Peptides against a protein of PDB entry 3ZN8. Designs and how they scored, part 7

Target 1, 125 residues: chain A of PDB entry 3ZN8
Amino acid sequence: LEEYDKIQKKMEDVMEGKGKLTLRDVYAQIIALRKMGPLSKVLQHIPGLGIMLPTPSEDQLKIGEEKIRRWLAALNSMTYKELENPNIIDKSRMRRIAEGSGLEVEEVRELLEWYNNMNRLLKMV

## One batch from the design tools (peptide; aimed at target 1 Q29 R69)

Design b1_p11_2_s2 (made by RFdiffusion4, then SolubleMPNN; from b1_p11_2, 6 letters changed)
Fold by OpenDDE base, seed 2:
Formats: C-alpha cells, structure tokens, sequence
Structure b1_p11_2_s2 (fold): chain B 125 residues (1-125), chain A 11 residues (1-11)
C-alpha cells in the first residue's frame, strides 16, 4: 500500500508538472499493479473503466498480460540511466535491450514510442 | 494497448 501510494503521488506530481514520467516510474507502476493481482482485478479497481471501456474478454486480458510481461523484460534489460532518461536510447541501445530481453527491436521501439506518447500527453495537461 | 488505457485511467 505505501509503495503504491508513493507511485500514485509521483504520478500526480508529474501531472502537476512537478516531475517527469520516466521508464523507472512505468516499471514501478507495473510492479505495483502486478502485486495487486491479475490485470483483470486491477482493471476492476479503476473507477469509470467499467463504464467507459467494454469489459475486456478473458483473451484480451491474456494478451494484455503478455504485452506487460514482454515490456517488463525490456525494462529489466535497461540501465538505470536509460530508465531515468529514455531519450538516450539510440538504435545501439535498443538492439542491446532487445537482445538482453529476448525481444524483437520493434517491440522495444513500441515501448519507447508508447512512453514518448505518454510524455507528450502529460505535457498537454 | 491495455497498458496505455490503464495508465490513461490512472493519470
């Protein structure tokens, strides 16, 4: 609970422009959410999600869980400097991360693109 | 992605 509250507060601080979202923050959130149980249980605790999103099928939840596992493998293959400053991840670093995680370079790129999109969104709020 | 949706609802 205390770790989750710290992560939530840090996200609030980022939304208020008091901080920056890093891949370390993303990693910490994914781990906190996984400690709460399967993604299905986590989604049930998100207010409004059940109203705004169709209840994902069990298969869609499994696909989401697999994607999260793959992204965690990539994150676990990053250096502290890369997690704190993902913008330093060039093609050479992406290849190393992919090789270290057993992923395709394209999957590492997708994670970074997702992160960049999140940071763009946070700058608009 | 499911993670994008989850983070967008959490933020």
Amino acid sequence: as target 1 above (125 residues)
Amino acid sequence: SALLKLISEFL
Scores: peptide ipSAE 0.087, ipTM 0.682, DockQ to the pose 0.161
OpenDDE base, seeds 1, 3, 4, 5: peptide ipSAE 0.075, 0.077, 0.083, 0.075; ipTM 0.682, 0.664, 0.688, 0.678; seed 4 fails the geometry check

Design b1_p11_2_s3 (made by RFdiffusion4, then SolubleMPNN; from b1_p11_2, 7 letters changed)
Fold by OpenDDE base, seed 4:
Structure b1_p11_2_s3 (fold): chain B 125 residues (1-125), chain A 11 residues (1-11)
Amino acid sequence: as target 1 above (125 residues)
Amino acid sequence: SALLQLISDFL
Protein backbone atom coordinates (compact mmCIF):
# COMPACT_ATOMS: atom_id res chain seq x y z
CA LEU B 1 0.00 0.00 0.00
CA GLU B 2 2.68 2.58 0.94
CA GLU B 3 4.71 1.99 -2.23
CA TYR B 4 1.55 2.22 -4.33
CA ASP B 5 0.56 5.50 -2.64
CA LYS B 6 4.03 6.99 -3.35
CA ILE B 7 3.73 6.05 -7.03
CA GLN B 8 0.18 7.44 -7.26
CA LYS B 9 1.31 10.72 -5.67
CA LYS B 10 4.17 10.94 -8.19
CA MET B 11 1.70 10.32 -11.03
CA GLU B 12 -0.56 13.08 -9.66
CA ASP B 13 2.45 15.46 -9.56
CA VAL B 14 3.16 14.59 -13.23
CA MET B 15 -0.50 15.17 -14.18
CA GLU B 16 -0.30 18.57 -12.44
CA GLY B 17 2.78 19.44 -14.58
CA LYS B 18 5.09 19.27 -11.52
CA GLY B 19 7.10 16.38 -12.99
CA LYS B 20 8.13 14.47 -16.12
CA LEU B 21 6.86 10.96 -16.75
CA THR B 22 9.74 8.60 -17.52
CA LEU B 23 9.75 4.91 -18.42
CA ARG B 24 11.22 4.35 -14.94
CA ASP B 25 7.99 5.81 -13.52
CA VAL B 26 5.95 3.57 -15.84
CA TYR B 27 7.99 0.55 -14.71
CA ALA B 28 7.51 1.39 -11.03
CA GLN B 29 3.75 1.80 -11.53
CA ILE B 30 3.44 -1.54 -13.36
CA ILE B 31 5.40 -3.31 -10.60
CA ALA B 32 3.27 -1.71 -7.86
CA LEU B 33 0.04 -2.79 -9.57
CA ARG B 34 1.44 -6.31 -10.22
CA LYS B 35 1.91 -6.69 -6.45
CA MET B 36 -1.90 -6.45 -6.16
CA GLY B 37 -2.20 -9.66 -8.22
CA PRO B 38 -3.31 -10.58 -11.75
CA LEU B 39 -4.70 -7.88 -14.06
CA SER B 40 -8.26 -8.95 -13.14
CA LYS B 41 -7.61 -8.01 -9.49
CA VAL B 42 -5.85 -4.78 -10.48
CA LEU B 43 -8.87 -3.69 -12.53
CA GLN B 44 -11.15 -4.20 -9.49
CA HIS B 45 -9.07 -1.63 -7.56
CA ILE B 46 -9.33 1.12 -10.21
CA PRO B 47 -12.19 3.51 -9.36
CA GLY B 48 -14.53 4.26 -12.26
CA LEU B 49 -13.03 1.66 -14.62
CA GLY B 50 -16.23 -0.39 -14.60
CA ILE B 51 -18.04 2.70 -15.92
CA MET B 52 -15.44 3.59 -18.59
CA LEU B 53 -14.64 0.10 -19.89
CA PRO B 54 -16.88 -2.86 -20.58
CA THR B 55 -16.08 -5.81 -18.32
CA PRO B 56 -13.18 -7.46 -20.14
CA SER B 57 -13.50 -11.10 -21.13
CA GLU B 58 -11.13 -13.67 -19.62
CA ASP B 59 -9.32 -13.79 -22.99
CA GLN B 60 -8.89 -9.98 -23.04
CA LEU B 61 -7.45 -10.16 -19.51
CA LYS B 62 -4.95 -12.81 -20.66
CA ILE B 63 -3.94 -10.67 -23.66
CA GLY B 64 -3.47 -7.63 -21.40
CA GLU B 65 -1.45 -9.65 -18.87
CA GLU B 66 0.82 -10.98 -21.64
CA LYS B 67 1.30 -7.46 -23.05
CA ILE B 68 2.31 -6.20 -19.57
CA ARG B 69 4.84 -9.07 -19.31
CA ARG B 70 6.31 -8.17 -22.72
CA TRP B 71 6.58 -4.49 -21.83
CA LEU B 72 8.26 -5.39 -18.52
CA ALA B 73 10.76 -7.50 -20.48
CA ALA B 74 11.49 -4.51 -22.73
CA LEU B 75 11.82 -2.14 -19.73
CA ASN B 76 14.15 -4.62 -17.97
CA SER B 77 16.35 -4.62 -21.10
CA MET B 78 16.73 -0.81 -21.08
CA THR B 79 19.61 1.09 -19.48
CA TYR B 80 18.92 3.55 -16.67
CA LYS B 81 19.70 6.39 -19.10
CA GLU B 82 17.14 5.05 -21.60
CA LEU B 83 14.47 4.67 -18.88
CA GLU B 84 15.03 8.28 -17.74
CA ASN B 85 15.21 9.68 -21.29
CA PRO B 86 13.54 7.35 -23.84
CA ASN B 87 14.11 9.92 -26.61
CA ILE B 88 17.74 8.68 -26.87
CA ILE B 89 16.49 5.28 -28.07
CA ASP B 90 17.52 5.11 -31.72
CA LYS B 91 17.14 2.17 -34.13
CA SER B 92 20.30 0.50 -32.77
CA ARG B 93 19.15 0.78 -29.13
CA MET B 94 15.64 -0.38 -30.10
CA ARG B 95 17.09 -3.49 -31.80
CA ARG B 96 19.30 -4.23 -28.76
CA ILE B 97 16.29 -3.90 -26.43
CA ALA B 98 14.22 -6.19 -28.67
CA GLU B 99 17.01 -8.81 -28.83
CA GLY B 100 17.60 -8.62 -25.05
CA SER B 101 13.87 -8.96 -24.25
CA GLY B 102 13.01 -11.61 -26.85
CA LEU B 103 10.57 -9.18 -28.53
CA GLU B 104 10.08 -7.96 -32.06
CA VAL B 105 11.43 -4.47 -32.77
CA GLU B 106 7.84 -3.47 -33.59
CA GLU B 107 6.73 -4.29 -30.02
CA VAL B 108 9.49 -2.08 -28.59
CA ARG B 109 8.44 0.65 -31.05
CA GLU B 110 4.83 0.29 -29.84
CA LEU B 111 5.92 0.84 -26.20
CA LEU B 112 7.91 3.95 -27.18
CA GLU B 113 5.06 5.33 -29.28
CA TRP B 114 2.67 4.84 -26.35
CA TYR B 115 5.12 6.66 -24.05
CA ASN B 116 5.47 9.52 -26.55
CA ASN B 117 1.69 9.83 -26.88
CA MET B 118 1.31 9.85 -23.09
CA ASN B 119 3.90 12.62 -22.74
CA ARG B 120 2.13 14.66 -25.45
CA LEU B 121 -1.15 14.35 -23.53
CA LEU B 122 0.49 15.29 -20.21
CA LYS B 123 2.04 18.43 -21.78
CA MET B 124 -1.41 19.62 -22.96
CA VAL B 125 -2.71 19.67 -19.36
CA SER A 1 -3.70 6.82 -14.83
CA ALA A 2 -1.05 6.10 -17.48
CA LEU A 3 -1.51 2.40 -16.81
CA LEU A 4 -5.28 2.70 -17.30
CA GLN A 5 -4.58 4.26 -20.67
CA LEU A 6 -2.19 1.37 -21.36
CA ILE A 7 -4.91 -1.12 -20.52
CA SER A 8 -7.45 0.82 -22.59
CA ASP A 9 -5.08 0.81 -25.58
CA PHE A 10 -4.64 -2.97 -25.46
CA LEU A 11 -8.22 -3.99 -24.59
Scores: peptide ipSAE 0.114, ipTM 0.717, DockQ to the pose 0.341
OpenDDE base, seeds 1, 2, 3, 5: peptide ipSAE 0.105, 0.112, 0.103, 0.108; ipTM 0.711, 0.701, 0.694, 0.704

Design b1_p11_2_s4 (made by RFdiffusion4, then SolubleMPNN; from b1_p11_2, 6 letters changed)
Fold by OpenDDE base, seed 4:
Structure b1_p11_2_s4 (fold): chain B 125 residues (1-125), chain A 11 residues (1-11)
Amino acid sequence: as target 1 above (125 residues)
Amino acid sequence: SELLKLLAEYL
């Protein structure tokens, strides 16, 4: 809980424009969420999500859990410099990360695109 | 995806 609260506070600071979201923050948050249990339990702990998002099916939860595992594999294959500064990840780094994680390059690209979109959104708030 | 939306609540 304490580690989760620290991550949440950091995410709040980023959403307020006081910080920068990194892939290390993404990794830490995913790990914290997974410690809460299955995605179904994680979703129950998000205030307002039940109003904003439909309840996922069991199959959607399974797909989500697999996606999280794949993204964690990618993150575990990144260097500390890449995690702190994801903008340095070029095509060569992306290929290395994909090979090291057993993923397709497109899956690593998807993670980075998601991160970039989130980081833009957080800077806009 | 719903997962991406979920993660957007925290990240």
Scores: peptide ipSAE 0.061, ipTM 0.654, DockQ to the pose 0.193
OpenDDE base, seeds 1, 2, 3, 5: peptide ipSAE 0.060, 0.053, 0.052, 0.021; ipTM 0.656, 0.635, 0.639, 0.541; seed 2 fails the geometry check

Design b1_p11_3 (made by RFdiffusion4)
Pose (drawn by RFdiffusion4):
Structure b1_p11_3 (pose): chain A 106 residues (1, 21-125), chain P 11 residues (1-11)
Amino acid sequence: LLTLRDVYAQIIALRKMGPLSKVLQHIPGLGIMLPTPSEDQLKIGEEKIRRWLAALNSMTYKELENPNIIDKSRMRRIAEGSGLEVEEVRELLEWYNNMNRLLKMV
Amino acid sequence: VLTALLAEALS
């Protein structure tokens, strides 16, 4: 049930119920439909879950703050350690900056 | 907002 500390404390809670659906707990707004979140149980069917939660904990508690410092020598690092590919790391690293970015405009 | 971004990215 400044940002990095929050990301962990939040993603960790996003497993001990599902992948849960508490996305509608702090949103006074309304939804769309039910035949759409049905594709959430698909990823649950596999013995695994998601590549993101992989290389996510395979990083220092400071490398997630400014993933910009990460080079070609640091991408392959958390790649083979997590079992993901260099390409599957980029989509993850280019996202840590987005959260710390779009949050500024909030 | 952070909850929405995380939920959207993990879906």

Design b1_p11_3_s1 (made by RFdiffusion4, then SolubleMPNN; from b1_p11_3, 5 letters changed)
Fold by OpenDDE base, seed 4:
Structure b1_p11_3_s1 (fold): chain B 125 residues (1-125), chain A 11 residues (1-11)
Amino acid sequence: as target 1 above (125 residues)
Amino acid sequence: LLLELLAQFLS
């Protein structure tokens, strides 16, 4: 929880325009949250989530868990520079990451697209 | 917020 709080504070700073969200930050947060248990248990610790999101089914939770594992594999296959500045990830890097993580290139692309979308949203706040 | 967005994406 302490590590999570630090990450949350950093996220708040990012939302205030005081920083930039990187994949390193994403990775750190995922790891911190994973220590709390499976996705189902993690979701229980998010206030208001039940109001904002429908209660996921067991199958959805399984899918989510698998996605997290896959994304972690991708993140683990990235270099420090890529984690800090995902914008440098071109087709060649993406392919390398995919190969190193055992994922399809499209899955790596999905992660990057998600990241980009999040950053866009954060900058709009 | 990040986790919430993640959850939305995963759902």
Scores: peptide ipSAE 0.136, ipTM 0.709, DockQ to the pose 0.472
OpenDDE base, seeds 1, 2, 3, 5: peptide ipSAE 0.129, 0.130, 0.114, 0.126; ipTM 0.704, 0.703, 0.699, 0.702; seed 5 fails the geometry check

Design b1_p11_3_s2 (made by RFdiffusion4, then SolubleMPNN; from b1_p11_3, 5 letters changed)
Fold by OpenDDE base, seed 4:
Structure b1_p11_3_s2 (fold): chain B 125 residues (1-125), chain A 11 residues (1-11)
Amino acid sequence: as target 1 above (125 residues)
Amino acid sequence: VLLELLYEFLR
């Protein structure tokens, strides 16, 4: 709980423009969430989520859980410098990360695209 | 927040 609350507060600070979301922050958050259990259990702990978002099917939860596992593999294959500054991840680094994680380059690209989209949204607030 | 964004991306 306390680690999760610290990460949430940091995310709020980033959304308020008081910081930068890094892949280290993403990693830390995913790990904190994983300590709460499967994605289904974690979603149940978010007040109002069931009002804002439709409850995912069991199959969607399995897909989401697999995607999280793959993203963790990619994140675990990144250097500290890449986690702190994902903008340095070029095509060569992306390929190395993919090879080191047993993922397709496209899957690493999707993670980075997601991160870039998140970091854009957080800067627009 | 990030989970909601993860969910929106995984949807």
Scores: peptide ipSAE 0.184, ipTM 0.735, DockQ to the pose 0.440
OpenDDE base, seeds 1, 2, 3, 5: peptide ipSAE 0.174, 0.173, 0.172, 0.168; ipTM 0.727, 0.727, 0.722, 0.722

Design b1_p11_3_s3 (made by RFdiffusion4, then SolubleMPNN; from b1_p11_3, 4 letters changed)
Fold by OpenDDE base, seed 4:
Structure b1_p11_3_s3 (fold): chain B 125 residues (1-125), chain A 11 residues (1-11)
Amino acid sequence: as target 1 above (125 residues)
Amino acid sequence: VLLQLLSEFLS
């Protein structure tokens, strides 16, 4: 929980424009959350989430777990520079990451797109 | 917040 709190503080700083969210930050937070157990258990530890988000079905949770696992594989295949600055990830890097993680390039692209969208959202707040 | 965004994206 302490590690999670540190990451949350970092996220808050980013939302306040005091920092930049990187994939390293994302990776760290995912790992911290995974220590709490499966996605279903993690979601239960977030008060008010059930009000903001619909309760996921069992199938949705399974899909989510698989997606997280796949994204972690991708993140584990990235270099430090890529994690710190995902914007440098070009087609060549993306292909390497995909091959190293056993994923399709499109899946790596999806992760990066998610990151970019999230980062844009955070900057708008 | 991050988890919420993840959840929304994955749903």
Scores: peptide ipSAE 0.133, ipTM 0.716, DockQ to the pose 0.451
OpenDDE base, seeds 1, 2, 3, 5: peptide ipSAE 0.132, 0.125, 0.117, 0.125; ipTM 0.711, 0.711, 0.708, 0.709

Design b1_p11_3_s4 (made by RFdiffusion4, then SolubleMPNN; from b1_p11_3, 5 letters changed)
Fold by OpenDDE base, seed 2:
Structure b1_p11_3_s4 (fold): chain B 125 residues (1-125), chain A 11 residues (1-11)
Amino acid sequence: as target 1 above (125 residues)
Amino acid sequence: LLLKLLSEFLS
């Protein structure tokens, strides 16, 4: 899992204030983990998750899998500059990304909000 | 960590 290890190391650097996590990093991480199998299998590799979160039902896993697929479509519709610095994504860019990915603008906004929240959490660690 | 955050958000 070379790609996974690279992204994991970068995340550690971010937590130590040595860098920043971008959507490109997120994308790479998701793709790397997708190679391991479906979401259910991926979740099994997360230590402590079973203790912290209730075991998702099969339906919940399907919903999550679909959400990931949709977010990947959005990420695939972003420019390199946007992936590296998502903060530049304004309403016009968001609309373009939505149109290019076949998503609603609100779904793109949701992805960006998630990213922002994650970055805030990483900075607090 | 990223997967954990993703899972928490999706759940």
Scores: peptide ipSAE 0.146, ipTM 0.720, DockQ to the pose 0.419
OpenDDE base, seeds 1, 3, 4, 5: peptide ipSAE 0.148, 0.146, 0.158, 0.145; ipTM 0.717, 0.715, 0.721, 0.714; seeds 1, 4 fail the geometry check

Design b1_p11_4 (made by RFdiffusion4)
Pose (drawn by RFdiffusion4):
Structure b1_p11_4 (pose): chain A 106 residues (1, 21-125), chain P 11 residues (1-11)
Amino acid sequence: LLTLRDVYAQIIALRKMGPLSKVLQHIPGLGIMLPTPSEDQLKIGEEKIRRWLAALNSMTYKELENPNIIDKSRMRRIAEGSGLEVEEVRELLEWYNNMNRLLKMV
Amino acid sequence: VLTTLIATKLL
C-alpha cells in the first residue's frame, strides 16, 4: 500500500498489490474504460515483470538524482549487472531526469 | 503528478 527517496518509497509500494491499480486513488478525475488496462495482466503472465525495476535498484542512491553524470562507462555498468542491454538502460536513465523535470513545473 | 508519471511509464 528530494525525489529519489520518494521514487523508491513509491515504486516499492507498486508491487505488493499487483502491479496494483491505485492509480485511481489520488485522482478525483474520471477514467476512460476497462478493456484497456487488460494489457496489464499480460506482463504478469511472464515469470518476470519489467526491465525498469531491474536496473533501477542497481544504482547508487545518488546516481538516480542526476543521471546526467552517467557516461558510456556507467551505462554498461548497470547493464550487465541487471541483465539488461545498453539500450534498455538509456530508456531508463533518460527517464529519471524527466520525473525530476516535469515535477518542477508542478 | 509523480504517481501518474511513474504509473503511466510503467504501463

Design b1_p11_4_s1 (made by RFdiffusion4, then SolubleMPNN; from b1_p11_4, 7 letters changed)
Fold by OpenDDE base, seed 3:
Structure b1_p11_4_s1 (fold): chain B 125 residues (1-125), chain A 11 residues (1-11)
Amino acid sequence: as target 1 above (125 residues)
Amino acid sequence: TLLELITSFLR
């Protein structure tokens, strides 16, 4: 909990100063989540989740855990420059990241699309 | 937020 709150505060400070979340910030958040244990355990510690989201099924939790693991593999295959500025990731870089992580190129594209959507949402807050 | 991140993974 304390590590997560520190990372969240750092992300807020970075968002206030730079106005942009990076994949490095995303990576730090995923690592913090993984330290809390399985997704099921993490969800139990989020206040208000039960009123905002239906309780996920066991199958949904398994899908979520697998997706986190796969995206973490992609992030681990990125360079520091790519993590700080994901906009430089072209088709050649996506292919390299996919090969290095054991993912399909489409899965790397989905991660980048998710990141772009997340940044758009955070700018609206 | 973490909640938004998790929600996005489950979708």
Scores: peptide ipSAE 0.141, ipTM 0.712, DockQ to the pose 0.378
OpenDDE base, seeds 1, 2, 4, 5: peptide ipSAE 0.136, 0.132, 0.140, 0.126; ipTM 0.708, 0.710, 0.710, 0.694

Design b1_p11_4_s2 (made by RFdiffusion4, then SolubleMPNN; from b1_p11_4, 7 letters changed)
Fold by OpenDDE base, seed 3:
Structure b1_p11_4_s2 (fold): chain B 125 residues (1-125), chain A 11 residues (1-11)
Amino acid sequence: as target 1 above (125 residues)
Amino acid sequence: TLLQLITDFLR
């Protein structure tokens, strides 16, 4: 809960143009959520989600849990400098992260693309 | 929230 509140405050600061969302913030959020239990249990604790999203199927929950595990492996294979400034992650760094995490380079690229899109959206609110 | 956007992307 405390780590979640810290990340929410940092997201508010980013939306106000006072900060930047980093992959460290993403990592801390995912870890905080995983302490609540499996994805199904986490989703039940998100206010308004049941109005904005249809209830995911059991298969969608399994896919989501697997993708979270894979992204955590990638994040655990990043250096602190990469987590704080993902823009330094070049092709060589992506390959190292993929090899260290047992992922395809494309899965690391997908994570970085997601992060870039999220950080853009937060600046538009 | 970040978590809702993660969930939307994972779906």
Scores: peptide ipSAE 0.105, ipTM 0.701, DockQ to the pose 0.404
OpenDDE base, seeds 1, 2, 4, 5: peptide ipSAE 0.096, 0.037, 0.101, 0.091; ipTM 0.704, 0.635, 0.707, 0.694

Design b1_p11_4_s3 (made by RFdiffusion4, then SolubleMPNN; from b1_p11_4, 7 letters changed)
Fold by OpenDDE base, seed 4:
Structure b1_p11_4_s3 (fold): chain B 125 residues (1-125), chain A 11 residues (1-11)
Amino acid sequence: as target 1 above (125 residues)
Amino acid sequence: ALLQLISDFLR
């Protein structure tokens, strides 16, 4: 709980434009959430999410869990420098990460695109 | 916040 609260506070600070979200922060949050249990349990612990988001189907939860697992594999294959500054991840780095994680390069690209989109949203808030 | 982002991503 305390580690989750620290990560959540850091995320709030980033959402307030007081910081930069890194892939290290993403990794830490995913790990913290995974400690709470399956995605279904994690979603139940978010106040207001059940009001704002329809309850995901079992199939959606399964897809979500698989995607989280694949992203964790990618993140575990990144260097510290890449996690702290994902903007350095070029095509060569993406290929290495993909090979190291057993993923397609497209899946690594998808993770990075998501990260970039999140950072754009965080800068707009 | 991140879970909402993850949830939005999983949509």
Scores: peptide ipSAE 0.169, ipTM 0.724, DockQ to the pose 0.442
OpenDDE base, seeds 1, 2, 3, 5: peptide ipSAE 0.158, 0.154, 0.164, 0.157; ipTM 0.722, 0.725, 0.725, 0.719; seed 1 fails the geometry check

Design b1_p11_4_s4 (made by RFdiffusion4, then SolubleMPNN; from b1_p11_4, 7 letters changed)
Fold by OpenDDE base, seed 3:
Structure b1_p11_4_s4 (fold): chain B 125 residues (1-125), chain A 11 residues (1-11)
Amino acid sequence: as target 1 above (125 residues)
Amino acid sequence: TLLQLISDFLR
């Protein structure tokens, strides 16, 4: 709960233009959520999600849980500087992260693209 | 929320 509240506050600061969402914040949020249990249980605790999103199938939950595990492996293979400033991650860093995490370079690129899109959206709210 | 956006992207 405490880690979740810290991340929510930081997201609010980013939305107000007072801060930047980092991959460290993303990592901390994912870890906080995983402490609540499997993805299915986490989704049940998100207010309004059941209204905005159809209930995921069992197969979609398995895919989502696997993707979370893969992204955590990537995040665990990043340096603190990369987590704080993902824009420094070049092709050489992406390859190192992919090799260290057992992922394809494209999966690391997908994570970074997602992060960039998220950080843009947070500034527009 | 970040969680909803994560959920949407994982879907």
Scores: peptide ipSAE 0.140, ipTM 0.719, DockQ to the pose 0.412
OpenDDE base, seeds 1, 2, 4, 5: peptide ipSAE 0.130, 0.131, 0.138, 0.125; ipTM 0.722, 0.724, 0.727, 0.711

Design b1_p11_5 (made by RFdiffusion4)
Pose (drawn by RFdiffusion4):
Structure b1_p11_5 (pose): chain A 106 residues (1, 21-125), chain P 11 residues (1-11)
Amino acid sequence: LLTLRDVYAQIIALRKMGPLSKVLQHIPGLGIMLPTPSEDQLKIGEEKIRRWLAALNSMTYKELENPNIIDKSRMRRIAEGSGLEVEEVRELLEWYNNMNRLLKMV
Amino acid sequence: ALSSLIAAKLS
């Protein structure tokens, strides 16, 4: 049930219920339909879950703040350690900056 | 905001 600390404390809570659906707990707005979140149980069927939660905990508690400092020598680092590929790391690293970015405009 | 961003990406 400044940002990095929050990301962990939140993503950790996003596993001990599902992947849960509390996405509709702090949103006074309305939804769309039910035949859409059905594709959430599909990723649950596999013995695994997601690649993101992999290389996510395979990083320092400071390397997540400014993933910009990460080079070609640092991407392959958290790649083989997590079992993901260099390409599967980029999509993850280029996202840590987005959260810390779009949040500024909030 | 973080809840929405993280939840949207995870979907």

Design b1_p11_5_s1 (made by RFdiffusion4, then SolubleMPNN; from b1_p11_5, 7 letters changed)
Fold by OpenDDE base, seed 4:
Structure b1_p11_5_s1 (fold): chain B 125 residues (1-125), chain A 11 residues (1-11)
Amino acid sequence: as target 1 above (125 residues)
Amino acid sequence: ALTELLSQYLR
């Protein structure tokens, strides 16, 4: 909980235009959340989520868990510099990450696109 | 916040 709170505070700071959300932050948060148990349990601990989001079906939770697992594999295949500065990940790096993680390049691209979209969203809020 | 956003993406 303490680590999670630190991550949340950092995210709040980023939303306020202070700092930068990195893939390292994403990784840390995913790990922290997974320590709380299955995604279903994690979601239950988020106040207001039940108001903002419908309760995911079991199938949706499974899909989410698999996606998270695959993204963690990608993240684990990234260098520290890439985690801190995902914008340096070019096609060559993306291919290396994909090969190292056993993922398709498109899946790595999807993660990066998600990150970019999230980072943009956080900066706009 | 990230979990919520992730959940929105994955649904």
Scores: peptide ipSAE 0.078, ipTM 0.628, DockQ to the pose 0.415
OpenDDE base, seeds 1, 2, 3, 5: peptide ipSAE 0.076, 0.076, 0.075, 0.077; ipTM 0.628, 0.617, 0.627, 0.617; seeds 1, 2 fail the geometry check

Design b1_p11_5_s2 (made by RFdiffusion4, then SolubleMPNN; from b1_p11_5, 7 letters changed)
Fold by OpenDDE base, seed 4:
Structure b1_p11_5_s2 (fold): chain B 125 residues (1-125), chain A 11 residues (1-11)
Amino acid sequence: as target 1 above (125 residues)
Amino acid sequence: ALLRLLSEFLR
């Protein structure tokens, strides 16, 4: 709970423009959420999500859980410098991360694209 | 916020 609260506060600070979202922050938040249980249990704790989005099917939840595991494997294969500054991840680094995590390069690219999109949205707030 | 965004992008 304390670790979760620290991560939430940091996310709030980033949303207020007081910080930068890094992949380290993403990793820490995913780990904190995984302590709450499966994605289904995590999603039920997000206020308003069930009102704004259709409830995922059991199969969609399984796919989402697998995607989270795969992204965690990628994040675990990154260096501290890469986690703090993902912009240094070139094609060579991306291939190394993919190989080290047992993922396709495209899956690592997808994670980085997601991060870049999130960081763009957070800078507009 | 990030959780909601994560959930949207995991779909």
Scores: peptide ipSAE 0.149, ipTM 0.718, DockQ to the pose 0.446
OpenDDE base, seeds 1, 2, 3, 5: peptide ipSAE 0.147, 0.143, 0.148, 0.142; ipTM 0.718, 0.719, 0.721, 0.714; seeds 1, 3 fail the geometry check

Design b1_p11_5_s3 (made by RFdiffusion4, then SolubleMPNN; from b1_p11_5, 5 letters changed)
Fold by OpenDDE base, seed 3:
Structure b1_p11_5_s3 (fold): chain B 125 residues (1-125), chain A 11 residues (1-11)
Amino acid sequence: as target 1 above (125 residues)
Amino acid sequence: ALERLIAEHLR
């Protein structure tokens, strides 16, 4: 709960223009979510949301878990400077991260694209 | 190649 509250506060600070979302923040969020268990189980306990959210199939949960595991491997292969400033990650750095994590370069690119999209969305709110 | 190895060790 304390880790989750810190992540929410960080997101609020970024929305207010008082901070920057980093891949370190993303890492912390993923770890917090994994500690809480499947998000679907958490959301099912919120009154009214269980009717609006399609329960992911067991196969979709497995795919999501594998994707998270792969992204964690990528994040664990990044330097602190890359985690703090993802914009420095060029093609050479992406290839190193991919090789170090056992991922395809495209999977590292997908993670960075997801991060960039999230960071844009937070600045628009 | 060498710069990548160095960057990995400078985590």
Scores: peptide ipSAE 0.105, ipTM 0.689, DockQ to the pose 0.025
OpenDDE base, seeds 1, 2, 4, 5: peptide ipSAE 0.095, 0.077, 0.104, 0.095; ipTM 0.685, 0.660, 0.696, 0.683; seed 4 fails the geometry check

Design b1_p11_5_s4 (made by RFdiffusion4, then SolubleMPNN; from b1_p11_5, 6 letters changed)
Fold by OpenDDE base, seed 3:
Structure b1_p11_5_s4 (fold): chain B 125 residues (1-125), chain A 11 residues (1-11)
Amino acid sequence: as target 1 above (125 residues)
Amino acid sequence: ALSRLLSEYLR
């Protein structure tokens, strides 16, 4: 819960133009989400939330879990400077990260694209 | 391969 509150505060600060979302923030978000895995299952049993949160199929859950695991591997293969400033990640850095994490370069690119999109969305809200 | 990775890491 404390980690979640920190992440929410960070997102609010970014929305107010007081900072930027980083891949370190993304990492923290993923870890917090994984720690709250059982809580997420509890929330699905709250009346009314089940209508707003479509329950993914078992196959979709497995795909999502694998994607998260792969992205964590990529993030764990980044330097602190890259996590704080993802814009410095060029093709050479992407290749290194991919090889270090056992991923395809395209998967690293997809993570960065997702990050960029999220960062843009936060600034628009 | 390892030397290349290290070179890219330190770059």
Scores: peptide ipSAE 0.101, ipTM 0.652, DockQ to the pose 0.022
OpenDDE base, seeds 1, 2, 4, 5: peptide ipSAE 0.088, 0.072, 0.095, 0.077; ipTM 0.658, 0.649, 0.669, 0.661

Design b1_p11_6 (made by RFdiffusion4)
Pose (drawn by RFdiffusion4):
Structure b1_p11_6 (pose): chain A 106 residues (1, 21-125), chain P 11 residues (1-11)
Amino acid sequence: LLTLRDVYAQIIALRKMGPLSKVLQHIPGLGIMLPTPSEDQLKIGEEKIRRWLAALNSMTYKELENPNIIDKSRMRRIAEGSGLEVEEVRELLEWYNNMNRLLKMV
Amino acid sequence: VLTALIATKLL
């Protein structure tokens, strides 16, 4: 049930119920339909879950704050350690900056 | 907002 600390405390909670659906707990707005979140049980069917939660915990509690300092020598680092590829790391690293960015405009 | 961003990306 400043940002990095929150991301972990949140993503950790996003596994002990599903992948849960509490996305509709702090949104007074309305949804769209039910035949759409059905594709959530598909990823559950595999023995695994997601690549993101992989290399996510395979990083220092400070490397997630400014993933910009990460180079070609640091991407392959959390790649082989997590079992993901260099490409699967980029999509993850280029996202840590987005959260810390779009949040500023909030 | 941070929770929404995380949750939406995971979907």

Design b1_p11_6_s1 (made by RFdiffusion4, then SolubleMPNN; from b1_p11_6, 6 letters changed)
Fold by OpenDDE base, seed 3:
Structure b1_p11_6_s1 (fold): chain B 125 residues (1-125), chain A 11 residues (1-11)
Amino acid sequence: as target 1 above (125 residues)
Amino acid sequence: SLFKLIAEHLR
């Protein structure tokens, strides 16, 4: 809960243009999500929302969990400088991260693209 | 929150 609140505050600061979302923030959020479980499970307990939220299938949950594990491996293979400033990650760094994490370079690229999209969305809200 | 929703949508 404490980690989640810190992440929430960071996201608010980024949305207000007072900060930058980093991969460290992403990492912390992923860890928090794994501890709390899927939001869909939490929201299903809210009256009226359970009808609007599709319950993920067991297969979708497994796929999502595997993707998260793979992304965590990539994040764990990054330097602090890369986590703080993902824009410095070039092809050489991506290859190193991929090799260190046991991932394909394309999967590291996908993570970075996801981060970029997330950061853009936060600035638009 | 918003991050969690976006993360679940983009994952």
Scores: peptide ipSAE 0.043, ipTM 0.595, DockQ to the pose 0.381
OpenDDE base, seeds 1, 2, 4, 5: peptide ipSAE 0.036, 0.038, 0.039, 0.037; ipTM 0.592, 0.592, 0.589, 0.585

